# Designs tried in a protein design run: peptides against a protein of PDB entry 8BZL. Part 171

Target 1, 228 residues: chain A of PDB entry 8BZL
Amino acid sequence: SYDRAITVFSPDGHLFQVEYAQEAVKKGSTAVGVRGRDIVVLGVEKKSVAKLQDERTVRKICALDDNVCMAFAGLTADARIVINRARVECQSHRLTVEDPVTVEYITRYIASLKQRYTQSNGRRPFGISALIVGFDFDGTPRLYQTDPSGTYHAWKANAIGRGAKSVREFLEKNYTDEAIETDDLTIKLVIKALLEVVQSGGKNIELAVMRRDQSLKILNPEEIEKYV
Target 2, 242 residues: chain B of PDB entry 8BZL
Amino acid sequence: SRRYDSRTTIFSPEGRLYQVEYAMEAIGHAGTCLGILANDGVLLAAERRNIHKLLDEVFFSEKIYKLNEDMACSVAGITSDANVLTNELRLIAQRYLLQYQEPIPCEQLVTALCDIKQAYTQFGGKRPFGVSLLYIGWDKHYGFQLYQSDPSGNYGGWKATCIGNNSAAAVSMLKQDYKEGEMTLKSALALAIKVLNKTMDVSKLSAEKVEIATLTRENGKTVIRVLKQKEVEQLIKKHEEE

## One batch from the design tools (peptide; made by RFdiffusion4, then SolubleMPNN)

Design b1_p18_8_s3 (from b1_p18_8, 6 letters changed)
Fold by OpenDDE base, seed 1:
Structure b1_p18_8_s3 (fold): chain B 228 residues (1-228), chain C 242 residues (1-242), chain A 18 residues (1-18)
Amino acid sequence: as target 1 above (228 residues)
Amino acid sequence: as target 2 above (242 residues)
Amino acid sequence: MSFAERLEEIKKEREEEE
């Protein structure tokens, strides 16, 4: 009898399904996010795309709205569900409130969705962590991180996935006001952080940049190489 | 025995709800939260466990949540569950305000959430919330109040209590040192520091690891204030000098 | 009624129900 996926407490007070979902995240490709002064930057490790695979289908950085984008680590299929729901919510908010979502709002929405899947019968936790970046309507740059439990926090910089520990250690040492003084320096910081875990140069990094009052820009490999 | 461990809403042969007990066990490993009722106010004191350098400083409070103008709570347990419950508390309070044009009485808000918690222990297909809460508030009916609730949906009013790590030891200390009828907010703050210093698994208590909020009445209005780090440092220093 | 008085009342009510 395939026991219905139930997230229950262990005798020692652990939610094993949530912990196992966190392990699934740790197996995911590394993603990093950094909040600059007037810029937010996401970087992800590119896994070697199979020669015949369409590169367009392997995007790990997705726009949720014009002012918000997300990178994730973990199960790609789970991420798709979360992204789709988040996009719908962003559009719904624009229609009902007549303003774009704040980055905190959409993060809280995603976090609440994840939490519900940790408490609902017949559902397993989402096997994803996400970095959510963007600008509030007042032009304030924001970075949030969510995990499979539905916990979320605001960050100056953070990383998720297999290389997250090393990347975070790098960021803890190198994130200073001077290091994010300019947009270019902020981008360089993200690239340097990813290079702690990615051996091959700019070819194995996907980088997305969002500046104040600008749309999400995905940098091409040639643009990335100019920073390195 | 394993058959009853995995089902959230079934009594064991011994009449125990294991999932509720296991949720309480999870809370026992969470950071310590204290509540103390004084004659002139109420306070919450909570342990900060997650000090990350890269956290955005905008988070003044990790474990203390303002619910409305007259109430706040502190949480021990699963953070995501806590966020859901604190949001629900805010919604309940707001709906009441809109319906009755008065703030919700403190005990009614606590009871409303406890009914939700209880439902998650009785209706199949959901796990209990892995969260205990301390509530502080003021209302016109009973004045300053302190409540505690657990995953079962049980609640009680308290003069002083503790949830989370080393809660039993903390409660014992509170019982010894709490002076009924003579507790000022100043004395309550000192007592909170004393208890936290003994119950936290730290060599030395630091202001970075402690959150304190006070609820007072000023000019006929409730004031909820989170103490600044410098104020907490002064309290710790005073305790060390005694 | 003070909070303390109400608490005592609640305790008495519970003791009477037992």
Scores: peptide ipSAE 0.000, ipTM 0.509, DockQ to the pose 0.024
Fold by OpenDDE base, seed 3:
Structure b1_p18_8_s3 (fold): chain B 228 residues (1-228), chain C 242 residues (1-242), chain A 18 residues (1-18)
Amino acid sequence: as target 1 above (228 residues)
Amino acid sequence: as target 2 above (242 residues)
Amino acid sequence: MSFAERLEEIKKEREEEE
């Protein structure tokens, strides 16, 4: 069957391995991204950390560079590969171009990487979607999404993973200029969006905030509770 | 002709990597390995299944491998795969030491191997490694550490965990008895024996069937010690008396 | 070829594809 082969076209023109990788993403923990006026916010559903698990090793939001961070849904091991490649590219770009990457640039890089893995013999697609947020050098906040196919688009707000549909529906209704008028309102919007799918409140949410000209800040549970 | 390497781990229609899941299933049938983090050390306890009396080389530890001066691991799964991975861990650690003139951080070593594992799930012509590992170590960044990795290349840090046969039951017991912040290495050893006694399909736990290694800090140096059979016997005896 | 060498090859292949 074509679905048992390397990423090849079906008779109907489908790349089944890419579609199946998208199903892997849908099984992942929910991630949400929102672009505010002067802030970008990522939120991720914390899997119930097993009582004996070290929380530091269960991070789903990571910095790619000082001006870019990423959340993902899908296969964690696959994500690690993409993250490492992206980090190297960010540093390489700084060395060669003498400027940080734009969020679009690094998104395109990641997208291209993913696309190659959909076309290369003997490779399966990456089982991840990513939300990539940050600031361009001109101070413009950006949000991009990539999927296993290597497609990418710019968003005002988006979600990926198992609860993505519900979160997106919430965002479609509630994302307004008024809702993102302040940094705090933007953060609240992300939290409210995640609460549509996350059980047991703020303890099960990881939240990261990047403000203009500031480093990535991961909020602690107490800080998150202030917005709940 | 670059033959469609029919041996590529691929996604199922449901988005599952069955070859990885099957590798995990194989590990479920392997001997039990426990790891417990204490305030003053970390330990591995592993079931020794192959007591071949005729094995000339008393392999000091069949299932526990010293990786470097600061780290050891225990393996559950396919022995041949385990040998390859443990050798690779040693090589990675050595190369890092040579390059940076300092020991590799524990998590970095774990991650490096996990990237290899992941690659074997993504690249054609290779099957996943049928091995899960527990890692114990010390570094200057995080102190004593316990990690678990699986065939997918996923890993996590743990206070206590189990891989191999009856791992779910063992983890449940560890959750019940592990006292956060109060765990001494001595209490961890006792807990390990308690859990193994209940999870190993043996009527009586014997020292010949259990390997235990401890990792401690003495005089600013990491000490990795495999317990002698007599020491394990004493631990078992103590447990039987409680 | 050690698994490390293979990983390095994989890394290199990933780098060469860039």
Scores: peptide ipSAE 0.031, ipTM 0.655, DockQ to the pose 0.024; fails the geometry check
Fold by OpenDDE base, seed 2:
Structure b1_p18_8_s3 (fold): chain B 228 residues (1-228), chain C 242 residues (1-242), chain A 18 residues (1-18)
Amino acid sequence: as target 1 above (228 residues)
Amino acid sequence: as target 2 above (242 residues)
Amino acid sequence: MSFAERLEEIKKEREEEE
C-alpha cells in the first residue's frame, strides 16, 4: 500500500528520512559556489569516470535557464527530476510573466518541491543538495543553496558534498572583497577552494562561470590550468 | 507504540496523535519566539540563530515574516515547513483581498492555515508540519490581536505567549509580570527583553541574537516595524541597568 | 465555508498538485 508515510517524526522530533537524505548528500562529489561582483562561479569535483564512460554524460553542472545554473551533490537520478521540473518552470515563467525567473524564485520553487516530497505519501525526500547560481534581470549575481529538507538560503560562497566542511572553512578564511575584486580572482578562489579536497589538480575539476548578460561557460581543463 | 510511529498520523490506543506530539517536540528545540499584546500595539520577539559568515546579508528578519499590511508572524520549528506555511498565509490573505476588496480578518487567516495544518494530521500519507506560529495583527473587528497555532491545527488568542525553546518557563514569567489592561508597547518591549534574557540559552543577551517587530496604528494605518539593532541594544542596556 | 467544505477544497487542491 503506497499510502504509508515514509517521512515521519521520531519521538525526539527528528525527520529521519530527511537526515538520511542529508547523509546521501555528504557522500556526493564536492561542489562549490562563489558569488563575485559581476560573476558567479560553480566548481565540482570530477569523480574518476571509468575509462570507458563518456565524459559528456557526467555533467554535474547544468543550466536551468539562460540566466541560472545549478550544481548538485547526492543522487544523480534525483537531481535529474529536479532539474527537469525547474527547467519547465523557468520556461513557464517566461511565457506567463514575460521575464526570466529570478534566482530566488527558481530556488524557492525547487525548495518547495523538495519540501513537498518530505510530506507526501509514498515519496521519500530528494537525496540532493543544490547550489543555484545566476543573475537576476537587474544584473545582480546570486547564489543559493537548497538541501533535502527544502530549506534554502542566499550565500556569498558555499560548498556541498563530501568535502564541503573543508571547502567552507577555506572560504570563510579567504572570501574577502579583495579576493573577488575581479572575475579572474573569483575563479581562482573557487579553484583554490576545491583544491583543498581534490588531489589531482585541475584535471579533476569541472568549472562553470556565468557573467552578467552572458551564457553559462564551462571551462576546459586548459583554461582551468591557467588559474592554478 | 512503534506501530504508530511508522505510519501516517493515526490515533494510538490511548487516543494520542504521536506524530503531532513528536512535531511539537521538534518545535521545542527551535529558537524562542514570544508575543505580547499591549493596549497600543503588539510585538513579536524572536531568537536569532547564529548567522554563518558566508551567508548573504540578511535584509529581512530571519524569524519574523510580514504576511500583509496588517499582520505578521513568527515561526518556531522546521524552516522549510515554515516557508511553505508563511507563503500559504500570504496567498490566502491576497486571495481574500482580491475577492472581498478588504483585508482578511486576523482570526480568519489563522483559522484558514489551521485547517491546512489539521488536514495534514488527518489525511493519509502526510506528516504534520513541524511548526508553531505566533501571529500579530490588527483588524477593525477586534483591534490588536495575538494568536498561537501548533502542528495539530489548534489555535488560540493570547495576551502574551511563547513558543520554541524554554517556552513553558517564558509563559510562566509572562504570567507573573504581565499587567492586564496596563500594558503599553514600551512596557511590553521591556518585558520581552526580560523574558528572553532568562529563557535564551545564552550567557549574555545581545542585540545580534534578538529580532523584535512591533505592530502599531498610525493615522489609521497599520505599521509593522522591525527594530534596528541599535534600538534592541538600548532595550538590553536599559534592562541591565534595572 | 464549513470546515468540511474547506477540507474538500484542500483535498482537491492537493490532488491537482499531484
Scores: peptide ipSAE 0.016, ipTM 0.510, DockQ to the pose 0.080

Design b1_p18_8_s3 (from b1_p18_8, 6 letters changed)
Fold by OpenDDE base, seed 5:
Structure b1_p18_8_s3 (fold): chain B 228 residues (1-228), chain C 242 residues (1-242), chain A 18 residues (1-18)
Amino acid sequence: as target 1 above (228 residues)
Amino acid sequence: as target 2 above (242 residues)
Amino acid sequence: MSFAERLEEIKKEREEEE
């Protein structure tokens, strides 16, 4: 009997597979997102790239569209599926609605996809959380977070993955209007937040910045060191 | 814990996919496969374990598969799973060629298969493929490339790597001896023999137990060549003289 | 079920979700 029922309620009303997928996320590299005034910043903990591994193939921040980027924590292969589906939806929306997606729209799409995988027979939940950042058409910067359950919320700043608790605690203390007054200060805030959990300094941080009406920019290590 | 081991690939309470981990463990018992990227080419070297004297074809590639004119792969793990995946790789490559009238980029082919592998870890009634692959290729975008993929559907690009038996030790040796930017195909071949000699737990490496393929560019064309036994013998002999 | 049939099933399942 192929047990088609993967995600079922426990007698006490828990969806264990969703909870366990959240545990998979907690094992993932830490990702941080911060919404500034006119900037959104994603930072990710670089796992020690094996000496002989091509760094090009170890990216944890990706564009979904020109106006939306995503970082994730958890299973990389699962993330790839979600990213591909989201990219297709972004393009479809541009074709059908003649405008780019709002950050909320694409977040809701991803959330709905995740939710379906928690309810469909023969499917396990996605083992990923995501930080989705970008700009709406009106130029408003947005940050959303999704989890394996398919829930989503808007944030000023948030973190996911192994060090998320410590990073969130830091952000709760240090996220102020003054701390995000400039683009540079916003970037500095993300770096400082990641340094709470990253031991080996700026070399182990991947940073991506999206400014209003600009494409995603991945900062090189030298650029990161300037903010340190 | 045992309940999560026997069922369709599901998360453990700790967020682990045990069926994927067990597939990786099974691959650890398979014959060693090496991949090394050089400036002027890329190679695969694989341990041949099944030498049957009664095989009609004495010279077959057991573990190295040509995928298209620009790519080859080596497999560690379950042979039947390997055959299915290598056939799928060929089909994907062919479909792309027909659709776009150009060869599939190396990373796209790897990714397409990895999406299939991932699906077999997420959908009910399916088990992970008990196979890791090394891919060698050339495309106009990135030149010579080496990739590794595992049962989870994860992949990465490498300068040099190893899968199968004693892979950790092999990777350690590769890290020590691989000279970035200075690696010629000739030096890569020598390094492959050196690493295989240490990782195959044999007192003496023999050419009959080693398969080597090289991928080079000649006159604007990719050339995939499996080394003849005599060529492998010469490489082994040269190593023994050092 | 052949591998091809399994793939088609997976593809259909992914498409039905869209």
Scores: peptide ipSAE 0.019, ipTM 0.618, DockQ to the pose 0.023; fails the geometry check

Design b1_p18_8_s4 (from b1_p18_8, 5 letters changed)
Fold by OpenDDE base, seed 4:
Structure b1_p18_8_s4 (fold): chain B 228 residues (1-228), chain C 242 residues (1-242), chain A 18 residues (1-18)
Amino acid sequence: as target 1 above (228 residues)
Amino acid sequence: as target 2 above (242 residues)
Amino acid sequence: MSFAERMKEIKEEREEEE
């Protein structure tokens, strides 16, 4: 019965709806984020898009602002709500503060939004985790992760979704200062990390790169194959 | 029984708020946090559970948060709830400073948050916050202070206390070893290590798993300092030699 | 005894009575 209730504590102190939302994330496609020296890279596992699906609509990496992008794992519909709210906040911040958001700021905003949905009546938690990457106005690359509970942390590298454990284990072993010494090495690290869980090489990977003072770039399959 | 467990915070026939009790249960599984008041300062010591190599921020303190120049807190329980409450504490403190042109008194900050916590136990459609906090601070009214608050919105001042895992055992040890009126910050640090060593269920206490912050007064200013790992190692070593 | 400790004690007492 506790599992069907609005997010309430169980007798043993668990928030089952939050835990179940985390299970929804674990069923999601794998996403990985890596912070380099002057680059942030997001990689996502491409699910076999049904032949009739418009590839445009299956983007798992979205820009929140010119300096911030997000990948997610879990419920796509939930992600759309979060993304839209975050985009509005980014624009509002630009209008009111006259500066772009910091990556931490927008992460905290998203985290607070998620947390509120774990404590508000008639609402379920968001079934998504997110990797949020970008550059602060001072040019510092940032990577944050947030989960359905509204918890967030800064990372050098992290992964979310079904293959996250294997990808994290790979990153823990292979993330070194040498491995991120160049932009190309950083990109290669992300690709190698995803290949731990993705079959059939570069064709099943979506990769996005943001360099300092540059916009988000989605790499095409041919560009990805050059790294593998 | 199920009717009271599945609904928002309502009274049971016995007058119990089960959602508050269950929130407290969640806190019991959290990492241990302790606070000790000394004559010349106050300290927080907290168990660090999550050591990930890929974390970017050297969280000097995962569980200890600076609230303003005169106050810090540690949290046991749900991290996301803790972040929300910590942010509220900072906002309350800043609003007070702007309004009155002086720092908020420690107890007033604690009370303001406790009112928020209480409201989340009384108003429909809300769950309690799954966090307990220890507050350390200094103000001109009461000097060095240590407070504890729980999900119900109750709070109290303490000379020494503990929240989180094995908190009851820790409190018992503190009661035995705390010497009222004779507690120096140095002795408090030693006591903190002693208690943590017994409560963290580890064969050997390591500096990597312990966060310690001290709040002192130097030249008429409050100084909040997180101990370096090397300093914590020295404290642990000293304890092992005794 | 803290409020939390007392609530835990009451909970434990109830669980023993069920």
Scores: peptide ipSAE 0.000, ipTM 0.496, DockQ to the pose 0.109
Fold by OpenDDE base, seed 5:
Structure b1_p18_8_s4 (fold): chain B 228 residues (1-228), chain C 242 residues (1-242), chain A 18 residues (1-18)
Amino acid sequence: as target 1 above (228 residues)
Amino acid sequence: as target 2 above (242 residues)
Amino acid sequence: MSFAERMKEIKEEREEEE
């Protein structure tokens, strides 16, 4: 069956392993990204961490560099590999080019990595989509999304994972210049978007913000509740 | 048959490369891309299939890529594969420029990429690229040029051609309406709209669903321009009035 | 440099970048 082949076309021109990797993403926890005027915000649905599991180990939002962070949906183990490679590339770029990566650059790097895993025999696609946000050196906020195929696009706002459809529909209706006029409004927009699919309010949301010339800040539950 | 379907870069008993054929099948389902060579320029016209309100339009070019100052391409097929190939084209062009201190001739750039495509059909452990490209360019050797390449690494020069969805029908229409030696860029644009209107699986052609780029020569320099939505709207309107 | 050699170099460069 063509679906068992790692990196081959079906007779009708499908890469089934890529499509199945996309299905793995759809089973992942929902993540949302929004680009504000001077802020980028990532929100992720918290999986019910088993009471005995250390909450620190379940972070779905990670920094790639000081100016770039990523959320993902899909296979956590796959994400770890991508994150590590991206971090190495960010550091390498700083050493060789003497500037931090642009958000587009690191997205393209990740996308190219994913694409290669769709074209090499003996390798399966990465079962992850990612939202990559950050600031370019000129202070421009950026949001990119990439999928298992290695496709990437720039977005004003987007969502990935289980609830992505509902969240995107919400964002399409509610993303306006007025809705992102302030940092607080932008954060509120992300929270409201996630609440379309997340049960039990702010306790089940992981939220991170990056402001211009500031490091990634992960909001605590109490801070999130202030926006609710 | 199934054994050869699952293996990359091998011939069937009939001498067919099924993975290449299947890659071409994938391209057949992609958005339509047209290329038309005129006396005073070349154009690419491409279908936009995915219009999302939340896309950052400033950075979104779905199908048309600038390669260097003298060349652009459009792509049909797997977007991620297209991104890799377009990046490679840019690198090849840049390396040539650095080495020879002159722009790479259009056909040489096309050939260089086609060799890479071919390699992915011959060397084990790789699948073909699921991408066809149309190339437009200008060089001092042949002037304005239009090329098409496919997943096999085969390429050819064209006066007008089409890749992607309904490409066969589009090519037939182009053959019928293309007037060799009399094609102006203006007439080529009109022809592109005419063909897209008939070949796109849309009820009505709209400017938001069409990307058009032109390559011209002005004052001894190549100018690659993506038409504004308003310009495309005018072309569509003009076609509707005829 | 032959095409094959160049392809090998590109492959190696990409593998070194990995």
Scores: peptide ipSAE 0.000, ipTM 0.490, DockQ to the pose 0.086
Fold by OpenDDE base, seed 1:
Structure b1_p18_8_s4 (fold): chain B 228 residues (1-228), chain C 242 residues (1-242), chain A 18 residues (1-18)
Amino acid sequence: as target 1 above (228 residues)
Amino acid sequence: as target 2 above (242 residues)
Amino acid sequence: MSFAERMKEIKEEREEEE
């Protein structure tokens, strides 16, 4: 009898299904996010796409709205569900409130969604962490991180996935006001951080940049190589 | 015995709700939160466990939440559960305000949330919230108030109490040092530092690891204030000199 | 004692003191 997926407490007070979902995240490709002064940057480790796979179908960085984008680590199928719901919420907010969502708002929405899946019968936690970056309507850059539990925090810089520990250690040492003084320096910081865990140069990095009042730009490999 | 461990809403043969007990165990491992009622105010003091260098400094309070103009709470347990419950508290308080054009009485807000918590222990298919809360507030009916609630939906009013790690030891210390009728907010702050210094699993208490909020009345208005790090440092320093 | 048992004891002690 396949017991219905129930997230319950262990005798020692642990939610094993949430912890196991966090383990699924740790197996995911590394993603990094950095908030600059007037820029937000997401970088993701590209897993070797099978020669026959359409590279266009393996996007790990997705726009949620014109002012918000997300990278994730963990189960891609789970991420798709979260992304779709977040996109709907962003559009709904524009229609009902007549303003785009704040980055905090949409993060809280995603976090609440994740939390509900940790407490609902017949549902397992989402096996994803997400880095959510963007600009508030006042032009303030924001970076948030969510985990399978539904916890979220604001960050200056953070990383998720397999190499997250090493990337975070790098960021803790190298994230300074000087290191993010310019857009180019901020981009370089993200690339350098990812190179701590990615062996092959710019070819195995996906990089997305959002500047104030600009749309999400995904850099091509040639553009990435100019920074490295 | 294992059959009752996994079902959230079934009594054990001994009449125990294991999932509620296990949720309380989870809270026991969370950071310490203290509440102390004084004659001239109420305070919450909470342990900060997650000091990350890359956190955006905009988060002045990790564990203390303003609910409305007259109430705040502190949380011990699962952060995501806490966020859901604190949001619900805010919604309940706002709905009441809109309906009655008056702030919700403190105990009514606490009770409303406790009913939700209780429901999660009784209705199948959901786990209990892994969260205990301390509530501080002021209303025109009872003045300054301190409440505690747990995953079962039980609550009580307190003069001083503690939740989270080493809560039992903290409560014992509070019982010994709390002077009924003579507690000023200043004395309460000193007592909070004293208790945290002994109950936190740290070699030395630092202001970076402690959040303190006070609720007072000034000119007929409730003022909820989170103490600045420098103020907390001064409190710690005073304690060390005593 | 479990946390639950301690909380029950504290509650009972308070009820006895009232």
Scores: peptide ipSAE 0.000, ipTM 0.510, DockQ to the pose 0.044; fails the geometry check

Design b1_p18_8_s4 (from b1_p18_8, 5 letters changed)
Fold by OpenDDE base, seed 3:
Structure b1_p18_8_s4 (fold): chain B 228 residues (1-228), chain C 242 residues (1-242), chain A 18 residues (1-18)
Amino acid sequence: as target 1 above (228 residues)
Amino acid sequence: as target 2 above (242 residues)
Amino acid sequence: MSFAERMKEIKEEREEEE
């Protein structure tokens, strides 16, 4: 019965489809985001790639624009839809407003999209949470998190996916002004946070760095090992 | 007929809209929001449940939103639904300002949103918004105003009201202590603290868990101010000494 | 102080108390 996919309230006031979408996110690989002083860093747990799988094809960190990137946890197919729409909006904004989007703007766009899928007939919620990082045109670093419900908040640091609880607990203890004083320290903080849940060290971590006025850089395993 | 899918907001044999009632049930579990109208201003007081060390210092109120220069609102219920509705309120207010070159009257803004809420209860393929709102504002027609709206699209003007967790108990307390015609903003603030202290599921009321905004008129301009934590602490301390 | 600026201060004050 395909009609079961509609998000409706339960008698006790719950939106079960949204809650179940959040459970799908919890089954996803862990992603971490940290805002430094002049840097934003995203880290993602690499799933053990099957021996025959091309490692290059599974990117969990994606650029939305030159100044914005995102990591996600949950359903990869759902993430592609969100990413594509966000990219189109970023380009449209540049064309119409003659400035790149703010990180808050594109986050709000994504959040609104997710919310609409929780309220429209014949649609299910997106099974994804996202960490969205980047720089505003004034050079301010930003980090936002969205969930399947379409909520969003700004963060200094956050985590999503299966290991998110442990990673957040680590960040709550270790995120200080001293810990993010330099770009290198900020990168180290992200790696240390991921190592709370990722086994076998730097080989199972994907790391992306965006510095002020620079493009997204994905670190190779050798570069990651230097920070371990 | 696909339009009569049992999952659409439809009438029960008894004439009830269960999806609307269930949305109201969801709001009953949300943090408490209180509004009080005074002679010299109006206020919102809202429970803040989520205090996170890692939250960024970005301009975000969990429960209280500025709509325009003359209006603010507080929300109880689903945060994502609240964000959509508060954005719509801002857009409606902006469109009116552009069209008429004057700010939208308070009740007209409330009504416009209530029509949207109602539509989500009537048209197929939509669920109700799981949000109630309190609105505070000033306009040249009616002065200081307080409104409440629910998921059904119903609204009303109030002298004092409450939404969210333990709202019924809060309203009862407000009815007992609210003095018509004698309410100053100062007395309203004291009353808000008194009611929140009794209705919040916390052993002790702290300034960290309460957001308060006041709307006043100064020199012919509306001023919307969020109280500082220290100011809220002083109000709590004063209440404890009484 | 703008509403937004005040909201920022409130967040900062809460973080200092934690």
Scores: peptide ipSAE 0.000, ipTM 0.500, DockQ to the pose 0.023; fails the geometry check

